# Peptides against a protein of PDB entry 2YKT: the designs that were tried, part 58

Target 1, 231 residues: chain A of PDB entry 2YKT
Amino acid sequence: SRSEEMHRLTENVYKTIMEQFNPSLRNFIAMGKNYEKALAGVTYAAKGYFDALVKMGELASESQGSKELGDVLFQMAEVHRQIQNQLEEMLKSFHNELLTQLEQKVELDSRYLSAALKKYQTEQRSKGDALDKCQAELKKLRKKSQGSKNPQKYSDKELQYIDAISNKQGELENYVSDGYKTALTEERRRFCFLVEKQCAVAKNSAAYHSKGKELLAQKLPLWQQACADPS

## One batch from the design tools (peptide; aimed at target 1 L25)

Design b2_p25_3_s3 (made by RFdiffusion4, then SolubleMPNN; from b2_p25_3, 12 letters changed)
Fold by OpenDDE base, seed 1:
Structure b2_p25_3_s3 (fold): chain B 231 residues (1-231), chain A 25 residues (1-25)
Amino acid sequence: as target 1 above (231 residues)
Amino acid sequence: SSEVQKKLNELFNSFFQSLNDTLAA
């Protein structure tokens, strides 16, 4: 029946969230942690590189003919430091605002979804059973009436069961329909929160890239001219 | 758009609020 199919669809939505979405989200979080670790590794390696650059700048500053180039090399290292600060801020946000929060939510979500599904199933079954009971009683009544010498005796009761069946059928259909909408909404909310958290990451990333672009754009022309005009 | 962002935020908040309510009950 339509109601049964919709019921199946509803259960499948919950199952998809529980068995596919949430595990995938856990994996996503794990991959995020790996990514964060790799970025931390990059920043560490970069520090070594630019520290070495600073050393070259020191040597230039000690030279007779290349002092100004020492300043340039120091500026390059300083710009890197500023960019690094932005990256570190981004990483902190990535960890605290995305990974940690998602981890907490996905852990709690298992209990919520289980309860929600159970509640839906219980009520759906209750309504279904009530409907089935009325249908069965009507069938019994009709059989009894058919074998009776006075079928009119059962007419009022038959009408009562018919009305009850109609009402219960409608109620069940509405409940299952609403349940399906609710389930879809739950699924959508989870994707939306993921999108929202990724938007936050994107915003932080944009800030990092913007700052880097700005700093480099400001200084690069100066650095490029440093060798052309020795002081 | 700003409106889309607002809607996303609402959905985000509603989801977690529902979760919290369920866990508190």
Scores: peptide ipSAE 0.031, ipTM 0.618, DockQ to the pose 0.028
OpenDDE base, seeds 2, 3, 4, 5: peptide ipSAE 0.024, 0.036, 0.026, 0.023; ipTM 0.587, 0.633, 0.599, 0.580; seeds 2, 3 fail the geometry check

Design b2_p25_3_s4 (made by RFdiffusion4, then SolubleMPNN; from b2_p25_3, 18 letters changed)
Fold by OpenDDE base, seed 3:
Structure b2_p25_3_s4 (fold): chain B 231 residues (1-231), chain A 25 residues (1-25)
Amino acid sequence: as target 1 above (231 residues)
Amino acid sequence: SKKVQEQLDSLFNSFFSSLDATLAS
């Protein structure tokens, strides 16, 4: 029946969230943690590289003919330090505002969705059972009427059951339809939640990239000039 | 756009509120 098909669709939406979306989100969080760890590793490795660059700057400063290049090398290291600090801030936000929050929500969501699905199923079944009962009673009544010497005695009661069945059928259909809409809304909310969290990441990432670009764009011409004209 | 952002925020907050309400019951 139409109602049965709609019921199946509703259950499938909940199952898709529980069995596909949430596990995928857990994996996404895990991949995010790996990415964070790798970026932290990059930061650490970069520190070593630019510390070594500072050492080269010290040597230049001690030279007779390359003193000015020492200052350039120090500036390069300092700009890197500033970019690194910005990256660390971005990573902190990435961890606290995205990963931690997603992790908390996905763990709670399993229980929520299970409860929501069970509630829907219980009520759907209750309405279905009530409908089935009325249909069964009507069938019994009709059998009794056919065997009776006075069938008209049961006519009013038959009409009452027919009306009750019609009403209960309509209620069931409406309930299942609303259930389907609710399920789709729940699914959409979860995707929207993910999009919003990723927007925050994008904003932080943009700030990091912008700061780096600005700092380098400002200093790079000066550094190039020092190489072209050492005197 | 601002309108799209507001819609997303609304859906986001609605999801959280629904979850919290269910868990609190």
Scores: peptide ipSAE 0.029, ipTM 0.556, DockQ to the pose 0.027
OpenDDE base, seeds 1, 2, 4, 5: peptide ipSAE 0.023, 0.029, 0.027, 0.024; ipTM 0.547, 0.582, 0.591, 0.561; seeds 2, 5 fail the geometry check

Design b2_p25_4 (made by RFdiffusion4)
Pose (drawn by RFdiffusion4):
Structure b2_p25_4 (pose): chain A 225 residues (1-144, 151-231), chain P 25 residues (1-25)
Amino acid sequence: SRSEEMHRLTENVYKTIMEQFNPSLRNFIAMGKNYEKALAGVTYAAKGYFDALVKMGELASESQGSKELGDVLFQMAEVHRQIQNQLEEMLKSFHNELLTQLEQKVELDSRYLSAALKKYQTEQRSKGDALDKCQAELKKLRKKPQKYSDKELQYIDAISNKQGELENYVSDGYKTALTEERRRFCFLVEKQCAVAKNSAAYHSKGKELLAQKLPLWQQACADPS
Amino acid sequence: TDTFIAEGEAALATFVAEMAEAVAA
């Protein structure tokens, strides 16, 4: 009986994956693509900014008394080229290693989940029908206490076997369904962890490049008196 | 740039949390 409760829970897990998780995953992939399109816009504009800044650096390089300021502006642009490319690195960890792999899995999953739930429903129904029939055959013999004919005992053994088989099938089906759900959340968490490691390398690179160059830049227009 | 990245990452994290809540419900 608890078996029937477990049978409904299992159907519900497959339905939750197909109707909630995968659609939300389709939406997450779409947001990720928009995010990358936007990140591309920023990397491009950062280029225009830094070239405009190098142009100012060229002008200061050709003047009397401001040449070193020219050097400071060159170095600012250079630091940004080094930071940016640590960002482009985090960016491809986003495209090839996250968006592409998610799209690849979700594409195959529609057929896989529709087939797995269906196979489970068919197998569970077939075991239930065979059990009910064996029990009906037994009830027929029994109708027309500590006594049992040879044939009644054979039915009792068969019913016990099929009931054990059905309960194990539902028990294992539920465990499998929860595991399918967990594997999909785990893969998502893993892909996000990978992108996060590259975000840590990007931010670490920026801190150190700036910690190195920033004091010298702040000194360039200090009072020498 | 860094602000944009942080806002984008917060939005994606929030969407994933809402997805996890919807699946749990």

Design b2_p25_4_s1 (made by RFdiffusion4, then SolubleMPNN; from b2_p25_4, 17 letters changed)
Fold by OpenDDE base, seed 3:
Structure b2_p25_4_s1 (fold): chain B 231 residues (1-231), chain A 25 residues (1-25)
Amino acid sequence: as target 1 above (231 residues)
Amino acid sequence: MDEFLKKAFEDMNAFLEKMKENVAA
């Protein structure tokens, strides 16, 4: 029946969220944590590299003929430090605003969806059973009427059951239809939530990249001229 | 932020908070 088909569709939406979306989201979170760890590793490795650059700058500053290049090397290291600070800020946001929040929410969502699906199923079954009962009673009544010498005795009751069946059928169809819309809305909200969180990541990433670009663009011309006039 | 996304975000948070309360009870 139409109601049965719609019911199956509704259940499938919930199942898709529970069995496909949520597990995939957990995997996404795990991959995010790995990515975060790798970026932290890059930051650490970069520190070593630019610390070594500072040492080269110190040596230049101690030389007789390359003193001014020492300042240039120090500036290069400092700009990198500032860029790394921006990266660290981005990573903090990535962790606190995306990964942690998603992890907490996906756990709670599993419980929520289980309860929501159960509630829907219980109510759907209740309405279906009530409809089936009325249909069965009508059938029984019609059998009695056909075997009776006075069929008119049952006419009013037959009309009552017909009306009840019609009402219950309509109620069931509406309930299942609304249930399907609700389920689709639940699914969409979850995807939108993910998109929203990823937009925050994108904004933070953009800030990191823009700051780095600005700092380097400001200093690079100066650094490129540093070797033009040896002392 | 887009108003649609904002609403979706708020709705998602609302029901999850409700679930927290239910678990705590």
Scores: peptide ipSAE 0.021, ipTM 0.512, DockQ to the pose 0.032
OpenDDE base, seeds 1, 2, 4, 5: peptide ipSAE 0.017, 0.000, 0.006, 0.005; ipTM 0.425, 0.275, 0.377, 0.271; seed 4 fails the geometry check

Design b2_p25_4_s2 (made by RFdiffusion4, then SolubleMPNN; from b2_p25_4, 16 letters changed)
Fold by OpenDDE base, seed 2:
Structure b2_p25_4_s2 (fold): chain B 231 residues (1-231), chain A 25 residues (1-25)
Amino acid sequence: as target 1 above (231 residues)
Amino acid sequence: IDEFLAKAQADLDAFLEEMKKKVEE
């Protein structure tokens, strides 16, 4: 029946969220933590590299013929420091606004969805059983009527059961339809939350990249000319 | 993909430990 098909679709939505979406989201969070760790590692390694660059700048500054190149090397290190500071800010946001919030939600969501599905199933079954009971009673009544010498005695009761079946069928169909819409809304809400949080990450990432581009674009021509100019 | 990522993480961890040792020397 149409109601049975829609019921199966509704259950499949909840099952897909619990068995596919939530595990995938946990994996996404784990991969995010790995990415964060790698970027922290990059920051640490970069510090060592640019500290060594500063040392080269110090040596240039102590030389008689390369003093101005010392300043260039210091500027290169300083610009990188500023870029790394922006990266650290982005990482803090990535951790606090995406990973932490997703981790909190995914842990609570399994219990919530299980309860929601169970509630839906219980009510759907209750309505279905009530409908089946009315249908069975109508069938029994019709059998009695066929065997009776006075079939008209049962006509009013038969009409009542027919009306009850029609009403219960409509109620069941409406309930299952609403259940399906609710399930789809629950699924969409979860994807929308992920998209929203990822948009925040994207904004922070854009700010990081923009700042880096601006700083390097401003200084790079100066640095490129430094060796061509006599001291 | 999971194996690749696990290996990459292990390599990164090893690298970071090496870098820490060099800074302490």
Scores: peptide ipSAE 0.015, ipTM 0.403, DockQ to the pose 0.026
OpenDDE base, seeds 1, 3, 4, 5: peptide ipSAE 0.012, 0.014, 0.012, 0.008; ipTM 0.379, 0.391, 0.352, 0.368

Design b2_p25_4_s3 (made by RFdiffusion4, then SolubleMPNN; from b2_p25_4, 16 letters changed)
Fold by OpenDDE base, seed 3:
Structure b2_p25_4_s3 (fold): chain B 231 residues (1-231), chain A 25 residues (1-25)
Amino acid sequence: as target 1 above (231 residues)
Amino acid sequence: MDKFLEEQFKKLQEFLEEMRQKVAE
């Protein structure tokens, strides 16, 4: 029946969230943590590289003919430090605004969805059983009427059961329909939440890239001309 | 670049609002 098909669809939505979406989200969080660690590793490795660059700048500053190049090398290292500070801020936001929040929600969601599905199933079954009972009673009544000397005696009761069946059928269909809409809304809400959190990440990333580009664009022309200047 | 990014984020926000409205239906 139409109601049964819609019921199956509703259950499938809940199952899809619990068995596909939530596990995939857990994996997404895990991959995010790995990405964070890798970026932290980049920051650490970069520190060593630019510390070594500072050492080269010190040597230039001690030379007679290359003193000004020492300042250039120091500036390069300093700009890098500022860029790395922006990266660290981005990483903190990435951790606190995306990973932590998603982790908290996914942990609670399994219990919530299980309870929601169970509630829906219980109520759906209750309405279905009530409908089945009325149908069974009508069938019994019709059997009695066929065996009776006066079938008209049962006519009013038959009409009452027919009306009850019609009403209960309508209620069941409406309940299942609403259940399906609710399930789809739950699924969509979760995707929307993910998109919103990823937007925050994108904004933070944009700020990081913008600051880096600004700093480098400001200084790079100066650095490029340093060797062209006479000693 | 900043102006371009702002425009892109504005478009994205409009899209998100549309999605929220669909959820509310």
Scores: peptide ipSAE 0.016, ipTM 0.452, DockQ to the pose 0.057
OpenDDE base, seeds 1, 2, 4, 5: peptide ipSAE 0.017, 0.008, 0.012, 0.014; ipTM 0.433, 0.441, 0.383, 0.413; seeds 1, 2, 4, 5 fail the geometry check

Design b2_p25_4_s4 (made by RFdiffusion4, then SolubleMPNN; from b2_p25_4, 16 letters changed)
Fold by OpenDDE base, seed 1:
Structure b2_p25_4_s4 (fold): chain B 231 residues (1-231), chain A 25 residues (1-25)
Amino acid sequence: as target 1 above (231 residues)
Amino acid sequence: MDAFLEQAQADLQAFLEQMKANVAA
């Protein structure tokens, strides 16, 4: 029946969230933690590289003919340190605003969805059983009427059962339809939450890249001129 | 954005002064 098909679809939505979406989200969080760790590793490695650049700047400053280039090398190292600091801030935001919040939500969601599905199943079954009971009673009544010398005695009761069946069938169909809409809304809400959190990460990432670009754009011309005009 | 650049410039200046002090020492 149409109601049975829609019921199966509703259950499948909940199952998809519980068995596919939530495990995939846990994996996504794990991959995010790995990505964060790798970026932290980049920051650490960068520190070593630019510390070595500072050492080169010290040597230039000690030279007789390249003293001014020492200051340039120091500036280059410090500007990159500032960029790395912005990366660290972005990583903190990535951890606190995305990973932690997703982790908290996925843990709470399993219990919520299980309860929601159980509630839906219980009520759907209750309405279905009530419909089946009325149909069975109508069938029994018709059998009694066929064996009776006065079938007209049962006509009013038959009409009442027919009306009750029609009403209960309509109620079941409406309930299952609403259940399906609710399930789809629950699924959409979870995807929307993920999209919104990724948008926040994207904004923070854009800010990081913009600040780095601007800082380098201001300093790079000065550094490029340093070799052409010895002081 | 401007506040970031201003702070970065201040940090750069402080760093340069520290480096000059280290080279002189």
Scores: peptide ipSAE 0.188, ipTM 0.785, DockQ to the pose 0.013
OpenDDE base, seeds 2, 3, 4, 5: peptide ipSAE 0.174, 0.179, 0.025, 0.187; ipTM 0.768, 0.775, 0.495, 0.781

Design b2_p25_5 (made by RFdiffusion4)
Pose (drawn by RFdiffusion4):
Structure b2_p25_5 (pose): chain A 225 residues (1-144, 151-231), chain P 25 residues (1-25)
Amino acid sequence: SRSEEMHRLTENVYKTIMEQFNPSLRNFIAMGKNYEKALAGVTYAAKGYFDALVKMGELASESQGSKELGDVLFQMAEVHRQIQNQLEEMLKSFHNELLTQLEQKVELDSRYLSAALKKYQTEQRSKGDALDKCQAELKKLRKKPQKYSDKELQYIDAISNKQGELENYVSDGYKTALTEERRRFCFLVEKQCAVAKNSAAYHSKGKELLAQKLPLWQQACADPS
Amino acid sequence: EEEEEELDEKIEEEKEKFEEMFEES
């Protein structure tokens, strides 16, 4: 009987994956695409900014008394080119390694999940029907206490076998369904971890490039007196 | 053991986010 409770829980896990997880994953993929389109806009604008800044650096390079300021502005643009490209690296870890792989899995999953739930429902019903029929045949023989005919015993053995088979099937079906759900969340967490490692390399690169150059920049217009 | 607990916490956080997105939809 708990078996029937477990049978409904299992159907519910497959329904949760097909109607809640995968649609939310479709939405997450769409947000990720918008995020990348936006990140492309920033990388591009950062280019215009830094070229405008190099132009100022060229002007200071041609003047009397401000040439070193020209060098400082060149270095600022250079630091940003090095930071940016550590960012473009985190960006491709986003496209090829997260968005593409998510889209590939979710595309095949619709058919896979519809087929797995269906196969499970058919197998569980077929085992339940065969058990009910064996039990009905036994009830017929028994109707027309510590005594059992040869045939009654054969039915008792068959009912015991089929009941054990049905309960194992429902028990394993539930474990499998929870595992399908866990694998999908694990893959999402793993793809996010990979993008996160590249975000750590990007931010670490920025801290060190700035820790190196920033004090010299702050000195460039200090009072020499 | 510690790594498994941390993974379980991350999965529960992602489940909460997907429940919130489903309710908003």

Design b2_p25_5_s1 (made by RFdiffusion4, then SolubleMPNN; from b2_p25_5, 16 letters changed)
Fold by OpenDDE base, seed 3:
Structure b2_p25_5_s1 (fold): chain B 231 residues (1-231), chain A 25 residues (1-25)
Amino acid sequence: as target 1 above (231 residues)
Amino acid sequence: SSAEEELEKKIQELKEEIQKLAAAA
């Protein structure tokens, strides 16, 4: 029936969230943690590289003919430090505003969805059983009427059951339809939440990239000039 | 968090509703 098909669709939405979306989200969080760890590793490795660059700057400053290049090398290291600080801020936000929040939410969501699905199933079954009962009673009444010497005695009661069946059928259909809309809304809400959190990450990432671009664009011409103009 | 508390409240409400439905059946 239409109601049965709609019921199946509703259950499938909940199952898709629980069995596909939530596990995939857990994996996404895990991959995010791995990415964060790798970026932290880059940060550490970069520190070593630019510390070594500072050492080269010190040597240049001690030289007779390359003193000005020492200052250039120090500036390069300082710009890197500023870019690195911006990266650390971005990573902190990535961890606290995305990963932690998603992790907390996904753990609670399994229990919520299970309860929501169970509620829907219980109510759907209750309405279905009530409908089936009325249909069964009508069938019994009709059998009794056919065997009776006075069938008119049961006419009013038959009409009452017919009306009750019609009403219960309509209520069941409406309930299942609303259930389906609710399930789709739950699914959409989860995707929207992910999109919103990822937008925050994108904004932070843009700030990091912008800061780096600005600093490097400002200094790079000066550094290039230092090589062209010997002391 | 406030969001977590709200979610826990919703879970509890759903459980209570299920119990009521089960008792009425």
Scores: peptide ipSAE 0.032, ipTM 0.678, DockQ to the pose 0.026
OpenDDE base, seeds 1, 2, 4, 5: peptide ipSAE 0.022, 0.026, 0.009, 0.023; ipTM 0.561, 0.614, 0.399, 0.557

Design b2_p25_5_s4 (made by RFdiffusion4, then SolubleMPNN; from b2_p25_5, 11 letters changed)
Fold by OpenDDE base, seed 5:
Structure b2_p25_5_s4 (fold): chain B 231 residues (1-231), chain A 25 residues (1-25)
Amino acid sequence: as target 1 above (231 residues)
Amino acid sequence: SSAEEELERKIEELKEEIEKLAEES
């Protein structure tokens, strides 16, 4: 029936969230943690490289003919330090605003969805059973009426059951329809949350890239000029 | 967190509603 099909669709939405979305989200979080670790590794490796660059700047500063290039090398290392500090801030945001929040939600969501699905199933079954009972009683009444010498004795009761069946059928259909809309809304809410958190990460990432571009654009012409000038 | 507490409250509310529905059935 239409109501039975809609019921199956509703249950399938809840199952899809529990069995597909949430496991995939856990995997997404795990991949995010791996990405964070790799970026932290980049920051650490970069520190070693630019510390070595500072050492080259010290040597230039001690030279008679290249002293001014020492300052250039120090500036290069300092600009990198500032860029890396911005990356570390972005990583903190990535961890605290995305990964931690998603992890907290996904852990609790399984319990919530199980309860929500069970509530829906319980109420749907209750309404279905009540409808079936009324239909069964009407059928019994009609059998008694058919075998009776006075069928008119049962006419009022038959009308009452017909009305009750009609009402209960409508209630069941509406409940299942609303249940389906609710389930779809629950699914959409989870995707929207993910999108919103990714937007926050994207903004922080943009700030990192912008700061790097700004610092390099400011200093690069000066460094290029220092290299072009004869000793 | 406040979000976790809210979700826990919703879970408990749903459990209570399920119990009520079971008693009425």
Scores: peptide ipSAE 0.063, ipTM 0.709, DockQ to the pose 0.025
OpenDDE base, seeds 1, 2, 3, 4: peptide ipSAE 0.022, 0.050, 0.032, 0.024; ipTM 0.466, 0.688, 0.661, 0.497; seeds 1, 4 fail the geometry check

Design b2_p25_6 (made by RFdiffusion4)
Pose (drawn by RFdiffusion4):
Structure b2_p25_6 (pose): chain A 225 residues (1-144, 151-231), chain P 25 residues (1-25)
Amino acid sequence: SRSEEMHRLTENVYKTIMEQFNPSLRNFIAMGKNYEKALAGVTYAAKGYFDALVKMGELASESQGSKELGDVLFQMAEVHRQIQNQLEEMLKSFHNELLTQLEQKVELDSRYLSAALKKYQTEQRSKGDALDKCQAELKKLRKKPQKYSDKELQYIDAISNKQGELENYVSDGYKTALTEERRRFCFLVEKQCAVAKNSAAYHSKGKELLAQKLPLWQQACADPS
Amino acid sequence: AAVDTFVTEGAAALDTFVTEMAAAV
């Protein structure tokens, strides 16, 4: 009887994956694409900014008394080119390693989940029907206490076997369904961890490049007196 | 700094969405 409770829980897990998880995953993929389109806009505009900044650096390079300021502005643009490309690296860890792989899995999952739930429902119903029929045949013999005919005993053995088979099938079906759900959350968490490692490398690169160059830049217009 | 703010806000929005999806499941 708890078996029937477990049978409904299992159907519910497959329904949750197909109707909640995968659609939310489709939405997540869409937000990720928008995010990348926006990140492309920033990388582009950062280019225009830094070229405008190099133009100022060229002007200071040609003047009397401000040449070193020209060098400082060149170095600022250069630091940004090195930071940006550590960012473009985190960006591709986003496209090829996250968005593409998610889209690939979710595409095949619709058929896979529809088929797995269906196969489970058919197998569970077939085992239930065979058990009910064996039990009906036995009830017929028994109707028309510590005594059992040869045939009654054979039915008792068969009912015991089929009941054990049905309960194991429902028990294993539930474990499998929870595992399907956990594998989909785990893959999402793993793809996010990978993008996060590249975000750490990007931010670490920025801290060190700036920690190296920033004091010299702050010194360039200090009072020499 | 503006790029880092944008990236941080975008990441927080995605983390909130994934947290809401996990809670709903």

Design b2_p25_6_s1 (made by RFdiffusion4, then SolubleMPNN; from b2_p25_6, 16 letters changed)
Fold by OpenDDE base, seed 4:
Structure b2_p25_6_s1 (fold): chain B 231 residues (1-231), chain A 25 residues (1-25)
Amino acid sequence: as target 1 above (231 residues)
Amino acid sequence: SETEEFLAEQQAKLDKFLQEMLEKV
C-alpha cells in the first residue's frame, strides 16, 4: 500500500543517516584531523626553512658587497612569519569551528536517531495493528453475513467497521507522511550543518590566502629590484 | 546575514523537495 511504501522510505532515511551518513562523517572528521596534523607539520617545516633564510640574511649583512640583500632576506622571513600567523588562525578555526563541533554532534546523534526511529516505528505499528484488526473483524463479519438467513442483521455493524477502517487508514497515512517529512528534514539539516561549517572554514581559509597574497604583493617588487640596484 | 539568507534559501528548497517527494509516494 501507499502507507507501507512511505513507511519503508521513512525507515530507509533514518537507516541511511545512521548507517551511512554518520560513519562517513566520522571518517570525514578523522581525515580532517590528519589534514590538520599535516598543516601543523608544514608550519614546523616552514619555520625551519625561513630560520635558515634568516641565517643567510645575517651572512649577507656581514658581507662587504651584499649588505642591502641582508635586509631583503630578513623581510622575506618576516612576511613568512605574518603569513604563518594567518595560517595558525585558520587552523584554530578549522579545529574549533568544524572538527570539534562535528565530533560532538556525531557522537550524540546515534542515540537521538535510534530513539526517534524507535518512537516512529512503535507508533506506526500501533496504528497499523489497529487498522489490521478492524479489517480482520470486517472480514469475519462479512463471512457471518453470507452464511446467515438474515444478512441485514449485520449491515449496521458492517458500516461501522468500514467507517472505522477509513478513519484509521487516514490517520496512518497522515502519521507516516509526517514521519517521512520529519526524517527528510533531519537528513537535510545534517547536510546543511556540514555545508554551513565548511563555509565558515572556507572564509577563514580565504582570509589566510588573501593576507598572504597582499603581503607578498606589497613586498615582491622591492625584493625583485634589490639585485638590479646594488647599493 | 549571508548565513541567514543561505539557511532561508535552503528551507525553501527543503519545502519544495518535501512536497515533490510526498507526491511521488
Scores: peptide ipSAE 0.049, ipTM 0.410, DockQ to the pose 0.035
OpenDDE base, seeds 1, 2, 3, 5: peptide ipSAE 0.013, 0.013, 0.015, 0.018; ipTM 0.305, 0.315, 0.315, 0.314

Design b2_p25_6_s2 (made by RFdiffusion4, then SolubleMPNN; from b2_p25_6, 18 letters changed)
Fold by OpenDDE base, seed 1:
Structure b2_p25_6_s2 (fold): chain B 231 residues (1-231), chain A 25 residues (1-25)
Amino acid sequence: as target 1 above (231 residues)
Amino acid sequence: SEIEEFIAEAQKKMDEFLEEMKKKV
């Protein structure tokens, strides 16, 4: 029946969220945490590299013929520090605005969806059982009427059951249809939440890249010319 | 899971890398 098909579709939406979306989201969060850790590692490694660059700048500053190159090397290290600070801010946002919030949502969602699905199934079954009972009673009445010497005695009661079946069928179809719309809305809400959080990360990432580009674009021409200029 | 194992191994390698970097600082 149409109601049975729609019921299966509704259950499949909930199952898709619980069995595919949520596990995939947990994996996404785990991969995000791994990426965060790798970027933190890059941060730490970069600090060591540019601290060593500062040391080279100190040596240049102490030299007789390369003093001005010391300032260039210091500027390179300082620009890196500023870029790194922007990366750290991006990482904080990545952790707090994406990973933590997604983790909180996915943890709570399993219980919520299970309860929502169970509620839907219970009510759907209740309406279905009530319909089936009414259909069974009509069938029993028809059998009794066929065996009777006065079938007209049961005509009014038969009409009442037909009307009751029609009403219960309509209620079941409406309930299942609304259930399907609700399930699709729940699915869409989860994707929208992910998109919104990823947009926040993208905005912060853009700020990081923009600041880095700005700083490097400002200084790079100066650094490129430094070796062409006599000391 | 295979994915969890992969992540754990990647994290281990990163931790080892960080420890090596600490020795250089």
Scores: peptide ipSAE 0.017, ipTM 0.313, DockQ to the pose 0.029
OpenDDE base, seeds 2, 3, 4, 5: peptide ipSAE 0.005, 0.015, 0.000, 0.005; ipTM 0.308, 0.266, 0.277, 0.284; seed 5 fails the geometry check

